# Designs tried in a protein design run: peptides against a protein of PDB entry 6B4J. Part 44

Target 1, 315 residues: chain A of PDB entry 6B4J
Amino acid sequence: DITMQWYQQLQDASMQCVLTFEGLTNSKDSQAKKIKMDLQKAATIPVSQISTIAGSKLKEIFDKIHSLLSGKPVQSGGRSVSVTLNPQGLDFVQYKLAEKFVKQGEEEVASHHEAAFPIAVVASGIWELHPRVGDLILAHLHKKCPYSVPFYPTFKEGMALEDYQRMLGYQVKDSKVEQQDNFLKRMSGMIRLYAAIIQLRWPYGNRQEIHPHGLNHGWRWLAQILNMEPLSDVTATLLFDFLEVCGNALMKQYQVQFWKMLILIKEDYFPRIEAITSSGQMGSFIRLKQFLEKCLQHKDIPVPKGFLTSSFWRS

## One batch from the design tools (peptide; aimed at target 1 M261 E267)

Design b1_p20_8 (made by RFdiffusion4)
Pose (drawn by RFdiffusion4):
Structure b1_p20_8 (pose): chain A 315 residues (1-315), chain P 20 residues (1-20)
Amino acid sequence: as target 1 above (315 residues)
Amino acid sequence: EEEELEETMEEIDERFEELE
């Protein structure tokens, strides 16, 4: 409940932000749409540009967003644009910027697991300079993936199925329901991004402040889900690509206490899945063992493939 | 937040002792 109460605090806090700019979106004038157009354009593209080429140019995207959020003018396609045009624009750009980070994790990181780090450092950096943006990220990240909270949505009695699948985060339309394959990845990329944000820190600016969403939330995540019964395919999958991304940082921080948590799921939580998962979906549970059978004996959890090296920063 | 972590650590220790 401590978590479910905190879960609601962010959600209804985001709905307050959905209404604070109410009128900027619900506007049909010509100029009214041009403004709404130029802001969401110049605020959600720099996030899409976040590449793995170099941290040198990765700073441009960070500065371009810091200037845009802090109110300074920002060069956009054609003429420069700024938030000072409208008082509602700031509380609007912070909304659309937050959704993009999770959206970049939704599409890109789900397919390309390595791009989770160059995106997370910009987000973990912007979270410091502007905490309001972070709560909004925790807002969208939580609804689109309630498994990141982590809380498994229970079945509410007397309700149709298509109503329930939407609560699980499946993308559904009038008649189309998102397949399970093209769904499981959209959740992987989300928590792989979440598993990266909590361990990375923006290097530049020399800040003595602390990480806004510390690595402590990584421990509670593993603990909060390992104390409850696992879902068949979702848990064994998400439990793997979270440890592959953040298992190295947790091993260093919580040295022995983290290893205890691992030799538990090896002999106490693995059996909790072998019966729950049918023979048609053991694919996830198998990767989870192949991941640990090594890590437990190697006494090491490999650094995540795609970590930003020193070469990436200087270069 | 720190008190939640300490409680979860104690739960992991209890489970580890039972497993032993």

Design b1_p20_8_s1 (made by RFdiffusion4, then SolubleMPNN; from b1_p20_8, 9 letters changed)
Fold by OpenDDE base, seed 1:
Structure b1_p20_8_s1 (fold): chain B 315 residues (1-315), chain A 20 residues (1-20)
Amino acid sequence: as target 1 above (315 residues)
Amino acid sequence: MDEEIERMKQEIDKRYEELE
């Protein structure tokens, strides 16, 4: 399976990255610990500051992240911080930055869906300038949310139940598995972030260049989902999330082909989802149904709430 | 990727036609 090979390559690259900065992360030296903490803060705090307030503030955040990744000193916590402070600094920052973007999907976007767009446009812009960050974003995203690949992890003989649950994306703490609603909420946030990334371009970059991970991956995702047996509750939830965020963009890009796909989803795939949906899981099912019916009836997919407009960038 | 997209489009077309 080409998709699984690609996924494994991403995970291998991510693991190799971790190994490259192991000296920094495992150091007991006080100075090294200080550098590590400063670099971690410099990488993650700007991402946490991303908001829908003003385009000018978003640009400042972008510039700060880009400067850090470019080896320039940046101000963080009242100190000048640079990746040059340690030979492993750049690899560490790239990894932590990518991890933080995905974490914002998992946490912020999960709770506030509109947050997907400002986070995604920064991530996309940084990805254009720093491809390794993009690969690491995918690695983190796909590991936490295998459904973003998409694939459904399978239980292997001899595997511990908790390990399987973690592979599925559940958090397991003190032998307690995460509640289904919290699990789906986190998965939704990550899918929404992904759906936003693949359609957004940083407006101050060279937009004539090809998107490093564009809408063609959205098309691929949908096509792959349609070729998979649905998973109870998960498929209905994430398919809705994905279409709500990037359906409008896919419609504009693929036009007639998109509508054929949407009809196929409604007429062929949706009944398969229904067949595995229990009475207690009807919420996500009904939401998807209503969305599909509305879109097909109106022959339009609405622009998602929170989509960044020209007025945002002028603020 | 482009070839794969084209293949997927053809598959979708085929499946769509089967619905008619």
Scores: peptide ipSAE 0.274, ipTM 0.864, DockQ to the pose 0.943
OpenDDE base, seeds 2, 3, 4, 5: peptide ipSAE 0.127, 0.124, 0.256, 0.265; ipTM 0.776, 0.776, 0.861, 0.861; seed 2 fails the geometry check

Design b1_p20_8_s2 (made by RFdiffusion4, then SolubleMPNN; from b1_p20_8, 10 letters changed)
Fold by OpenDDE base, seed 3:
Structure b1_p20_8_s2 (fold): chain B 315 residues (1-315), chain A 20 residues (1-20)
Amino acid sequence: as target 1 above (315 residues)
Amino acid sequence: MEEEIEEMKKKIEEKYKELE
């Protein structure tokens, strides 16, 4: 399967990246530890500072991240930090940066859906200039949220239950599995972030270039989801999240074909979702149903709340 | 309607393969 090969290639690249900077991460040398910490902070703090407040602030954050990845010194924690401080510095920073973007999906976007857009536009812009960061974003995203690929991990003979739960994207700490609501919340955040990334371009870049991971991947994702058996609660939740965030963009791009897909979802896929939906899980199903019915009735998909406007970039 | 749905499914599958 080509999709699974792609998934595995990204995971292999991510693992290879980790091995590459293992010397930095495992060093007991005090100077190396200091460099590691400085680089980690320089990579992650700017991402955590991304907000919906002002476009100018977002540009500053972008420029700082880009400068760091370009081998230029940046100020972090009152210190001048550069990836050139260690031969493994660039690989480490790229990995940690990508990881942080996905974590922001998992945490910030999960709690505040509108945060997807400013995070995504920075991620997209960085991806355009630094393709390896993009690949690592996908690797992290796919590992934490296999539904972003999409695929549904299967239980293998001899596998520990906890390992299977982790493969499904659940957090397992101290032999306690994450509650379903928290799991879905995190998955939702990551899917929403992904849906935002594939449609957004950094406005200060060369917008004539092809998006490094654009809406065609959104179309692929939908196609793959529809070709898969639905999972209880998961499919309804994430399909809604995806369509709420990028449905408008997909509508504009694919027009009639997109509407045919929505009809297919409503007429063919809904009964399959409903058949596996328990009474306690009807919330996600009903939400998706109402969304699709509204969109089909109005022949429009609304621009998602939090979408960045021209006024944002002028602030 | 059923025929149209099946046709759409095929188109989606074809498009998916093209994107792989």
Scores: peptide ipSAE 0.048, ipTM 0.713, DockQ to the pose 0.069
OpenDDE base, seeds 1, 2, 4, 5: peptide ipSAE 0.272, 0.063, 0.036, 0.034; ipTM 0.847, 0.733, 0.707, 0.706; seeds 1, 2 fail the geometry check

Design b1_p20_8_s3 (made by RFdiffusion4, then SolubleMPNN; from b1_p20_8, 11 letters changed)
Fold by OpenDDE base, seed 4:
Structure b1_p20_8_s3 (fold): chain B 315 residues (1-315), chain A 20 residues (1-20)
Amino acid sequence: as target 1 above (315 residues)
Amino acid sequence: MDKEIEEMQKQIDERYEKLK
């Protein structure tokens, strides 16, 4: 399976990255520890500062992240920080930055769906300039949300139940599995972030270049989902999240083919979702149904709430 | 990746035609 090979390659690259900066992370040297913490803050704090407030602020954040990744000194916590402070600094920063982007999907976007767009446009722009960060974003995303690949992890003989639950994306703490609602909320945030990344380009970059991970991957994702048996509650939830965020962009890009896909979802795939939906899970199913019915009726998918406009970039 | 997308699109088209 080409999709699973791609998944595994990204995971392997991520693991190799971790091994590369192990010297920095495991160092007992006081100076190395300080450098590590400074680099971690320099990589992650700017991402946490991403907001819907002003395009100018977003540009400042982007420039800071790009400068850091380019080996230039940046101000962080009142100190000058550079990846050149340690031979493993760049690898460490790339990994932590990618991890933080996915974490913002998992946390911020999960709670505030409109936050997907400013985070995604920065991530996309950084990915364009730093492909390794993009690969690491995918690796982190796929690990936390296998449904973003998409695939459904299977229980293997001899596997602990907790490990299987973690593979499915659940958090397990003190032998307690995460509640379903919290799980779905986190998965939704990550899918929404992904759906935003694949459609957004940093406006101050070279727009003549191909998107490093564009809408074609969105089309692939939908096609793959439709070729899979639905998972109870998960498929209906994430399919809605994905279409709400990138459906308008997909409609514009693929036009007639997109509408064929929506009809296929409504007429062919919905019965399969319904068949596995319990009475307690009807909320997600109904939400998706209503969304698709509205879109098909109006022959339009609305621009998602929070989509960045020209006015945002002038602010 | 492009070949995979093309194949997936073909499958979607085939499934769609069966719904008509």
Scores: peptide ipSAE 0.264, ipTM 0.872, DockQ to the pose 0.876
OpenDDE base, seeds 1, 2, 3, 5: peptide ipSAE 0.253, 0.264, 0.239, 0.259; ipTM 0.866, 0.869, 0.864, 0.869

## One batch from the design tools (peptide; aimed at target 1 Q224 L226 E267)

Design b1_p21_1 (made by RFdiffusion4)
Pose (drawn by RFdiffusion4):
Structure b1_p21_1 (pose): chain A 315 residues (1-315), chain P 21 residues (1-21)
Amino acid sequence: as target 1 above (315 residues)
Amino acid sequence: SEEFEEIRQEIQEKQEELEEE
């Protein structure tokens, strides 16, 4: 409940932001759409540019967003644009910027697991300079993936199924329901991004402040889900690609206490899945063991493939 | 089994400690 209460605080706090700019979106004038067009454009593209080439150019995207959010003018396609055009634009850009980070994790990181880090450092950096943006990220990240909270949505009695699948985060339309394969990844990429944000810190600017969403939330995530019964395919999958991404940082921080948590899922939580999962979905539960059988005996959890090296920063 | 229950309790206590922070 401490978590579910905190879960609601962010959700209805985001709905307050959905209304604070109410009128900027619900506007049909020509100029009214041009403004709504140029802001969302110059605020959600720099996030899409976030590449793995170098941290040298990764700063441009960070500065371009910091200037845009802090009110300064920003060079866009054609003429320069700024938030000073409209008082509602700031509380609007912060909304669309937050969704893009999760969305970049939704599509890109799900397919390309290594791009989770170059995106997370810009987000873990923008979260410091502007905390309001972070709560909005925790807002969208939580609804599109309630498994990141983590809370498994229970079945409310007397309701149709298509109503329930939407609560689980499946993308559904009038007649189409998102397959399970093309769904499972959209959740992996989301928590792989979440597992990266909590362990990374923006290097530049020399800040003595603390990480806004510390690695502590990584411990409670593993603990919060390992104390409850696992879902068949969702848990064994999400439990793996979270440890592959943040298992190295947690091993250093909570040295022995983290290893105790691992020798528990090895012999107490694995059986909690072997019966729950049918023979047609053991694929996830198998990767989870192949991951630990090594890590437990190697006394090490490999650094996540795609970690930003020193070469990436200088270069 | 008892060792695992003790480890589980230590994990829950550490979770509550981190929630207080």

Design b1_p21_1_s1 (made by RFdiffusion4, then SolubleMPNN; from b1_p21_1, 10 letters changed)
Fold by OpenDDE base, seed 5:
Structure b1_p21_1_s1 (fold): chain B 315 residues (1-315), chain A 21 residues (1-21)
Amino acid sequence: as target 1 above (315 residues)
Amino acid sequence: KKELEEIRKELQEELKRLLEE
């Protein structure tokens, strides 16, 4: 399975990255610990500061992240911080930065869907300049949300139930599995972030180059989802999330082919989703149904709420 | 029904193409 090979390659690269900076993370030296903390803050705080308030502030955040990744000193917590402070500093920062982007999908976007766009445009721009960060974003995303690949993890012989639950993307704490609503909320946030990344380009970069992970991956994702048996509640939820965020962009890119796919979803895939939908899960199903029916009726997919306009970039 | 089958086939072919690239 080529999809699973791709998944595994990214996971292997991520694991190798962790091993590379293990000396920094496991050091008992006080100076190394200080450097680690400073680098971690420098990598993650700017991402947490991303907001929908002003384009100028977003540019400042982008420039700071790019400077850090470029080996330049940046101010963080009142101190000058550089990846050159430790031989493993760059690898560590790239990993933590990528992890933080995905975490913002999992937390911020999950709670505030509109936050997907400013986070995604920064992530896309950084990915364009720093491809390794992009690969690590995918690795983190795929591990936390296998549905972003997409694939549905299967229980293997000898596997602990908790490990299987974690593979499915659930958080398990003190032998208690996460509630379904919280699980879906987190998965939704990550899918929405991904759907935003694949369609956005940093406006101050070189737009002549091909998007490092563009809409073709969105088309691939949809094709793969439709080629899989639906999963109860999950498929209806995430398919809606994905289409709400990037459906307009896919419509513009793929035109008639996109509408053929939408018809296929409505006429062929819906019955399969419905067959596995319980009465308590009808909300997600109905939401998807109404969205698709509206889009087909109007022959249009609306621009998603929170999409960055020219006015945003002038602020 | 025939049209839907054709659409499904096209999407499968597209998926194959995308995965091989």
Scores: peptide ipSAE 0.079, ipTM 0.764, DockQ to the pose 0.620
OpenDDE base, seeds 1, 2, 3, 4: peptide ipSAE 0.035, 0.077, 0.043, 0.048; ipTM 0.679, 0.760, 0.667, 0.670; seed 4 fails the geometry check

Design b1_p21_1_s2 (made by RFdiffusion4, then SolubleMPNN; from b1_p21_1, 10 letters changed)
Fold by OpenDDE base, seed 2:
Structure b1_p21_1_s2 (fold): chain B 315 residues (1-315), chain A 21 residues (1-21)
Amino acid sequence: as target 1 above (315 residues)
Amino acid sequence: MEELEKIRKELEEKLKELLEQ
């Protein structure tokens, strides 16, 4: 399966990255520990500072991240920090940065859907300049949210139930599995972030270049989802999240083909979702249904709430 | 039904094309 091969390649690359900086992470040397902590903060703090407040602030954050990845010194925690402080510094920072972007999907976007756009535009712009960060973003995203690939992890013989639950994207702590609502909330955040990344370009970059992971991947994702059996609650939730965030962009890009896909969802895929939807899960199903019915009726998909406007970039 | 099948095939073909690139 080509999709699974791609998934595995990204996971392998991520694992190799971890192995590459193992010397830095496992060092007992006080200086190495300090460097590690400084690099980790330098990679993650700027991402946590991303907000919907002002485009100028977002540019400052982008420039700081790009400077760090370019081997330039940056100020972090009152110190000058550079990836050149350790031979493994760049790999470590790329990994931690990518991890943090996905964490912002999992946490910040999950609680505040509009946060997807400023995070995604920075991630997209960094990905354009630093392709390895993009690959690591995908690796982290796919690991935490297999539905972003998409694929459904299968239970293997001899696998512990907890490990299977983790493969499905659930958090399991002290033999307690995460509640379904919290699970779906985190998955939603990651899917929304992904849907934002594939459509956004950093406005201060060379926009003449092809998007490193553009809307064609959104089309691929939808095609793959529609070729899979729906999962209870998960499919209705994430399909809505995806279409709400990037449906307008997909409509503009694929036009008639996009509308054919929506008709296919409404007429063919909906009955399959409905058949597996319990009474307690009707909320997600109804939300998706109402969204698609409105879109088909109006022959339009609204621009998502929180989409970055020209006024945002002038602030 | 025939139209839906055509759409499914088109989507599947598009998926294959995207993954082969």
Scores: peptide ipSAE 0.030, ipTM 0.656, DockQ to the pose 0.735
OpenDDE base, seeds 1, 3, 4, 5: peptide ipSAE 0.025, 0.024, 0.025, 0.027; ipTM 0.625, 0.619, 0.622, 0.631; seed 3 fails the geometry check

Design b1_p21_1_s3 (made by RFdiffusion4, then SolubleMPNN; from b1_p21_1, 10 letters changed)
Fold by OpenDDE base, seed 4:
Structure b1_p21_1_s3 (fold): chain B 315 residues (1-315), chain A 21 residues (1-21)
Amino acid sequence: as target 1 above (315 residues)
Amino acid sequence: KEELEKIRKELQEELQKLLEE
């Protein structure tokens, strides 16, 4: 399976990255620990500062992240910080930055769906300039949300139930599995972030270049989902999330082909979702149904709430 | 590009089957 090979390659690259900076992370030296903490803050704080308030502030954040990844000194916590402070500094920062982008999907976007767009445009722009960060974003995303690949983890003989639950993306703490609503909320945030990344380009970059992970991957994702049997509650939730965020962009890009796909979803795939939907899961099902019906009736998919406009970039 | 074309073809085939039913 080509999809599973791709998944495994990204996970292997991520693991190799961790091994590369293990010396920095495991160091008992006081100076090395200080450098590690400074680099971690420099990588993660700017991402936390991303907001929907002003395009100018977003540009400043982008420039700071790009400068850090380019080996230039940046100000963080009142200190000058550079990846050159340690031989493993760049690998560490790339990994932590990628991890933080995915965490913002899991946390911030999960709670505030409109936050997907400013985070995604920065991530996309950084990915264009730093492909390794993009690969690491995918690796982190795929590990936390296998549905972003997409694939459904399988229970293997001898596997502990808790390990299987973690593979499915659930958090398990003190032998207690995460509540379904919280799980779906986190998965939704990550899928929405991904759907935003594949359609957005940093406006101050070289727009003549091909998007490093563009809408073709959105088309692939939909096709792969449709070729899989639906999962109860999960498929209806995430399919809605994906289409709400990037459906308009896919419609514009693929036109007639997109509508053919949407009809296929409504007429063929949706009944399969219905067949596995329990009475307690009707919320996600009804939401998807209403969305599909509205889109097909109007022959239009609305621009998602929070989509970045020209006015945002002038602020 | 090849993967996308394959996906498009597969979707078209599936749609065609659906429309023929």
Scores: peptide ipSAE 0.035, ipTM 0.679, DockQ to the pose 0.063
OpenDDE base, seeds 1, 2, 3, 5: peptide ipSAE 0.028, 0.034, 0.029, 0.029; ipTM 0.652, 0.736, 0.630, 0.645; seed 3 fails the geometry check

Design b1_p21_1_s4 (made by RFdiffusion4, then SolubleMPNN; from b1_p21_1, 9 letters changed)
Fold by OpenDDE base, seed 2:
Structure b1_p21_1_s4 (fold): chain B 315 residues (1-315), chain A 21 residues (1-21)
Amino acid sequence: as target 1 above (315 residues)
Amino acid sequence: SEELKKIRKEIEEELEKLLEE
């Protein structure tokens, strides 16, 4: 399976990255610990500062992240911080930065869907300049949300139930599995972030170049989902999230082919989703149904709420 | 329907192309 090979390659690369900077992370030296913490803060704090408030502030954040990744000193926590402070500094920062982008999907976007766009445009722009960060974003995303690949993890012989639950993306703490609503909320946030990344380009970069992970991956994702058996509640939820965020962009890109796919979803895939939807899960199903019916009726997919406008970049 | 089968096939073909690139 080519998809699974790709998944595994990204996971392997991520694991190798962790091994590369283990000296920094495991050091007992006080100076090394200080450097680690400074680098971690320098990598993650700017991402947490991303907001929908002003394009100028977003540019400042982008420039700071790019400067850090370029080996330039940046101010963080009142100190000058550079990846050159340690031979493993760049790998560590790339990993932590990528992890933080995914965490913002999992947490911030999950709670505030509109936050997907400013986070995604920064992530996309950084990915364009630093491809390794992009690969690590995918690795973190895929691990936390296998549905972003997409694939459905299977229970293997001898596997503990908790480990299987974690593979499915559930958080398990003190032998208690995460509630379904919280799980879906986190998955939604990550899918929405991904759907935003694949369609957005940093406006101050060389936009004539091909998107490093563009809408073709969105088309691939949809094609793969439709070729899979639906999963109860998950498929309806995430398919809606994905289409709400990037459906307009996909429509513009693929035109007639996109509409053929929507017809296929409505006429062929919906019955399969419905067949596995319980009465308690009708909310996600109905939401998807209403969205698709509206889109098909109007022959249009709306621009998602929170989409970045020219006025945003002038602020 | 035959049309749905055709659409499905087209989607599958697109998937294959994308995965080969």
Scores: peptide ipSAE 0.030, ipTM 0.692, DockQ to the pose 0.701
OpenDDE base, seeds 1, 3, 4, 5: peptide ipSAE 0.028, 0.028, 0.030, 0.030; ipTM 0.636, 0.686, 0.702, 0.690

Design b1_p21_2 (made by RFdiffusion4)
Pose (drawn by RFdiffusion4):
Structure b1_p21_2 (pose): chain A 315 residues (1-315), chain P 21 residues (1-21)
Amino acid sequence: as target 1 above (315 residues)
Amino acid sequence: DAVEYWQEVMEEKIEEFEEEQ
């Protein structure tokens, strides 16, 4: 409940932001749409540019967003634009910027697991300079993936199925329901991004402040889901690609206590899945063992493939 | 607070698991 109460605090706090700019979106004038068009444009593209080439150019995207959010003018396609045009624009850009980070994790990171880090450092950096943006990230991240909270949505009695599948985060339309394969990845990429944000810190600017969403939330996440019965395919999958990404940082921080948590899922939580999962979906549960059988004996959890090296920063 | 609460619940579960071992 401490978590579910905190879960609601962010959600209804985001709905307050959905209404604070109410009128900027619900506007049909010509100029009214041009403004709504140029802001969302110049705020959600720099996030899409976040690449793995170098941290040298990764700073441009960070600065371009810091200037845009802090109110300074920003060069956009054609003429320069700024938030000072409209008082509702700031509380609007912060909304759209937050959704883009989760969205970049939704599409890109789900397919390309290594792009989770170059995106997360910009997000973990912008979260410091502007905490308001972070709560909005925790807002969108949580609804589109309630498994990141983590809380498994229970079945409410007397309700149709298509109503329930939407609560699980499946993308559904009038008659189309998102397949399970093209769904499981959209959740992987989300928590792989979440598992990266909590362990990374923006290097530049020389800040003595602390990480806004510390690695502590990585421990609670593993603990909060390992104490409850696992879902068949969702848990064994999400439990793996979270440890592959943040298992190295947790091993260093909570040295022995983290290993105890691992020798528990090896002999106490693995059986909790072997029966729950049918023979047609053991694919996830198998990768989870192949991941631990090594890590437990190697006494090490490999650094996540795609970690930003020193070469990436200087270069 | 949620971090401290779920860390304590997990430690209790580990202690029970060690006793079973």

Design b1_p21_2_s1 (made by RFdiffusion4, then SolubleMPNN; from b1_p21_2, 10 letters changed)
Fold by OpenDDE base, seed 2:
Structure b1_p21_2_s1 (fold): chain B 315 residues (1-315), chain A 21 residues (1-21)
Amino acid sequence: as target 1 above (315 residues)
Amino acid sequence: DAVKKYMEEMNKKIEEFEKKK
């Protein structure tokens, strides 16, 4: 399976990255610990500062992240911080930065769907300039949300139930599995972030270049989803999330083929979702149904709420 | 290219669906 090979390659690369900076992370030296903490803050704080408030602020954040990744000193916590402070500094920062982007999907976007767009445009722009960060974003995303690949993790012989639950993307703490609503909320946030990344380009970059992970990956994702048996509640939820965020962009890109695909979803795939939907899961089902029906009726996919406009960039 | 393959598969699936109509 080519998809599983790709998944594994990204996971392997991520693991290798962790191994490369193990010296920094495991050091008992006071200076090394200080450097680690400074680098971690320098990588993660700017991402946390991403907001929908002003394009100018977003540019400042982008420039700071790019400067850090480029080996330039940046101010963080009142100190000058550079990846050159340690031979493993760049690898560490790339990993932590990628992790933080995915975490913002998992937490911030999960709670505030509109936050997907400013986070995604920064992530996309950084990915364009720093491909390794992009690969690590995918690795973190795929690990936390296997449905972003997509694949359904399988229970293996001898596996603990908790480990299987974690593989499915559930958080398990103190032998208590995460509630389904919280699980779906986190998965939704990550899928929405991904759907935003694949369609957005940093406006101050070289737009003549091909998107490093563009809408063709969205088309691939849909193709693969449609070839999989639906999962109860999960498929309806995430398919809606994906189409709500990037459906308009896909429509513009693929035009007639997009609409044929949407009809296929409504007429062929949706009944399969319905067949596995319980009365307690009608919320996600109805939401997807209404979305599909409205889009097909109007022959239009609305621009998602929170989409960045020209006015945002002039702010 | 894995993406190209899946795009082709999507197109094939669409075509097959249209033939069944």
Scores: peptide ipSAE 0.307, ipTM 0.879, DockQ to the pose 0.687
OpenDDE base, seeds 1, 3, 4, 5: peptide ipSAE 0.243, 0.247, 0.193, 0.253; ipTM 0.850, 0.852, 0.838, 0.856; seed 3 fails the geometry check

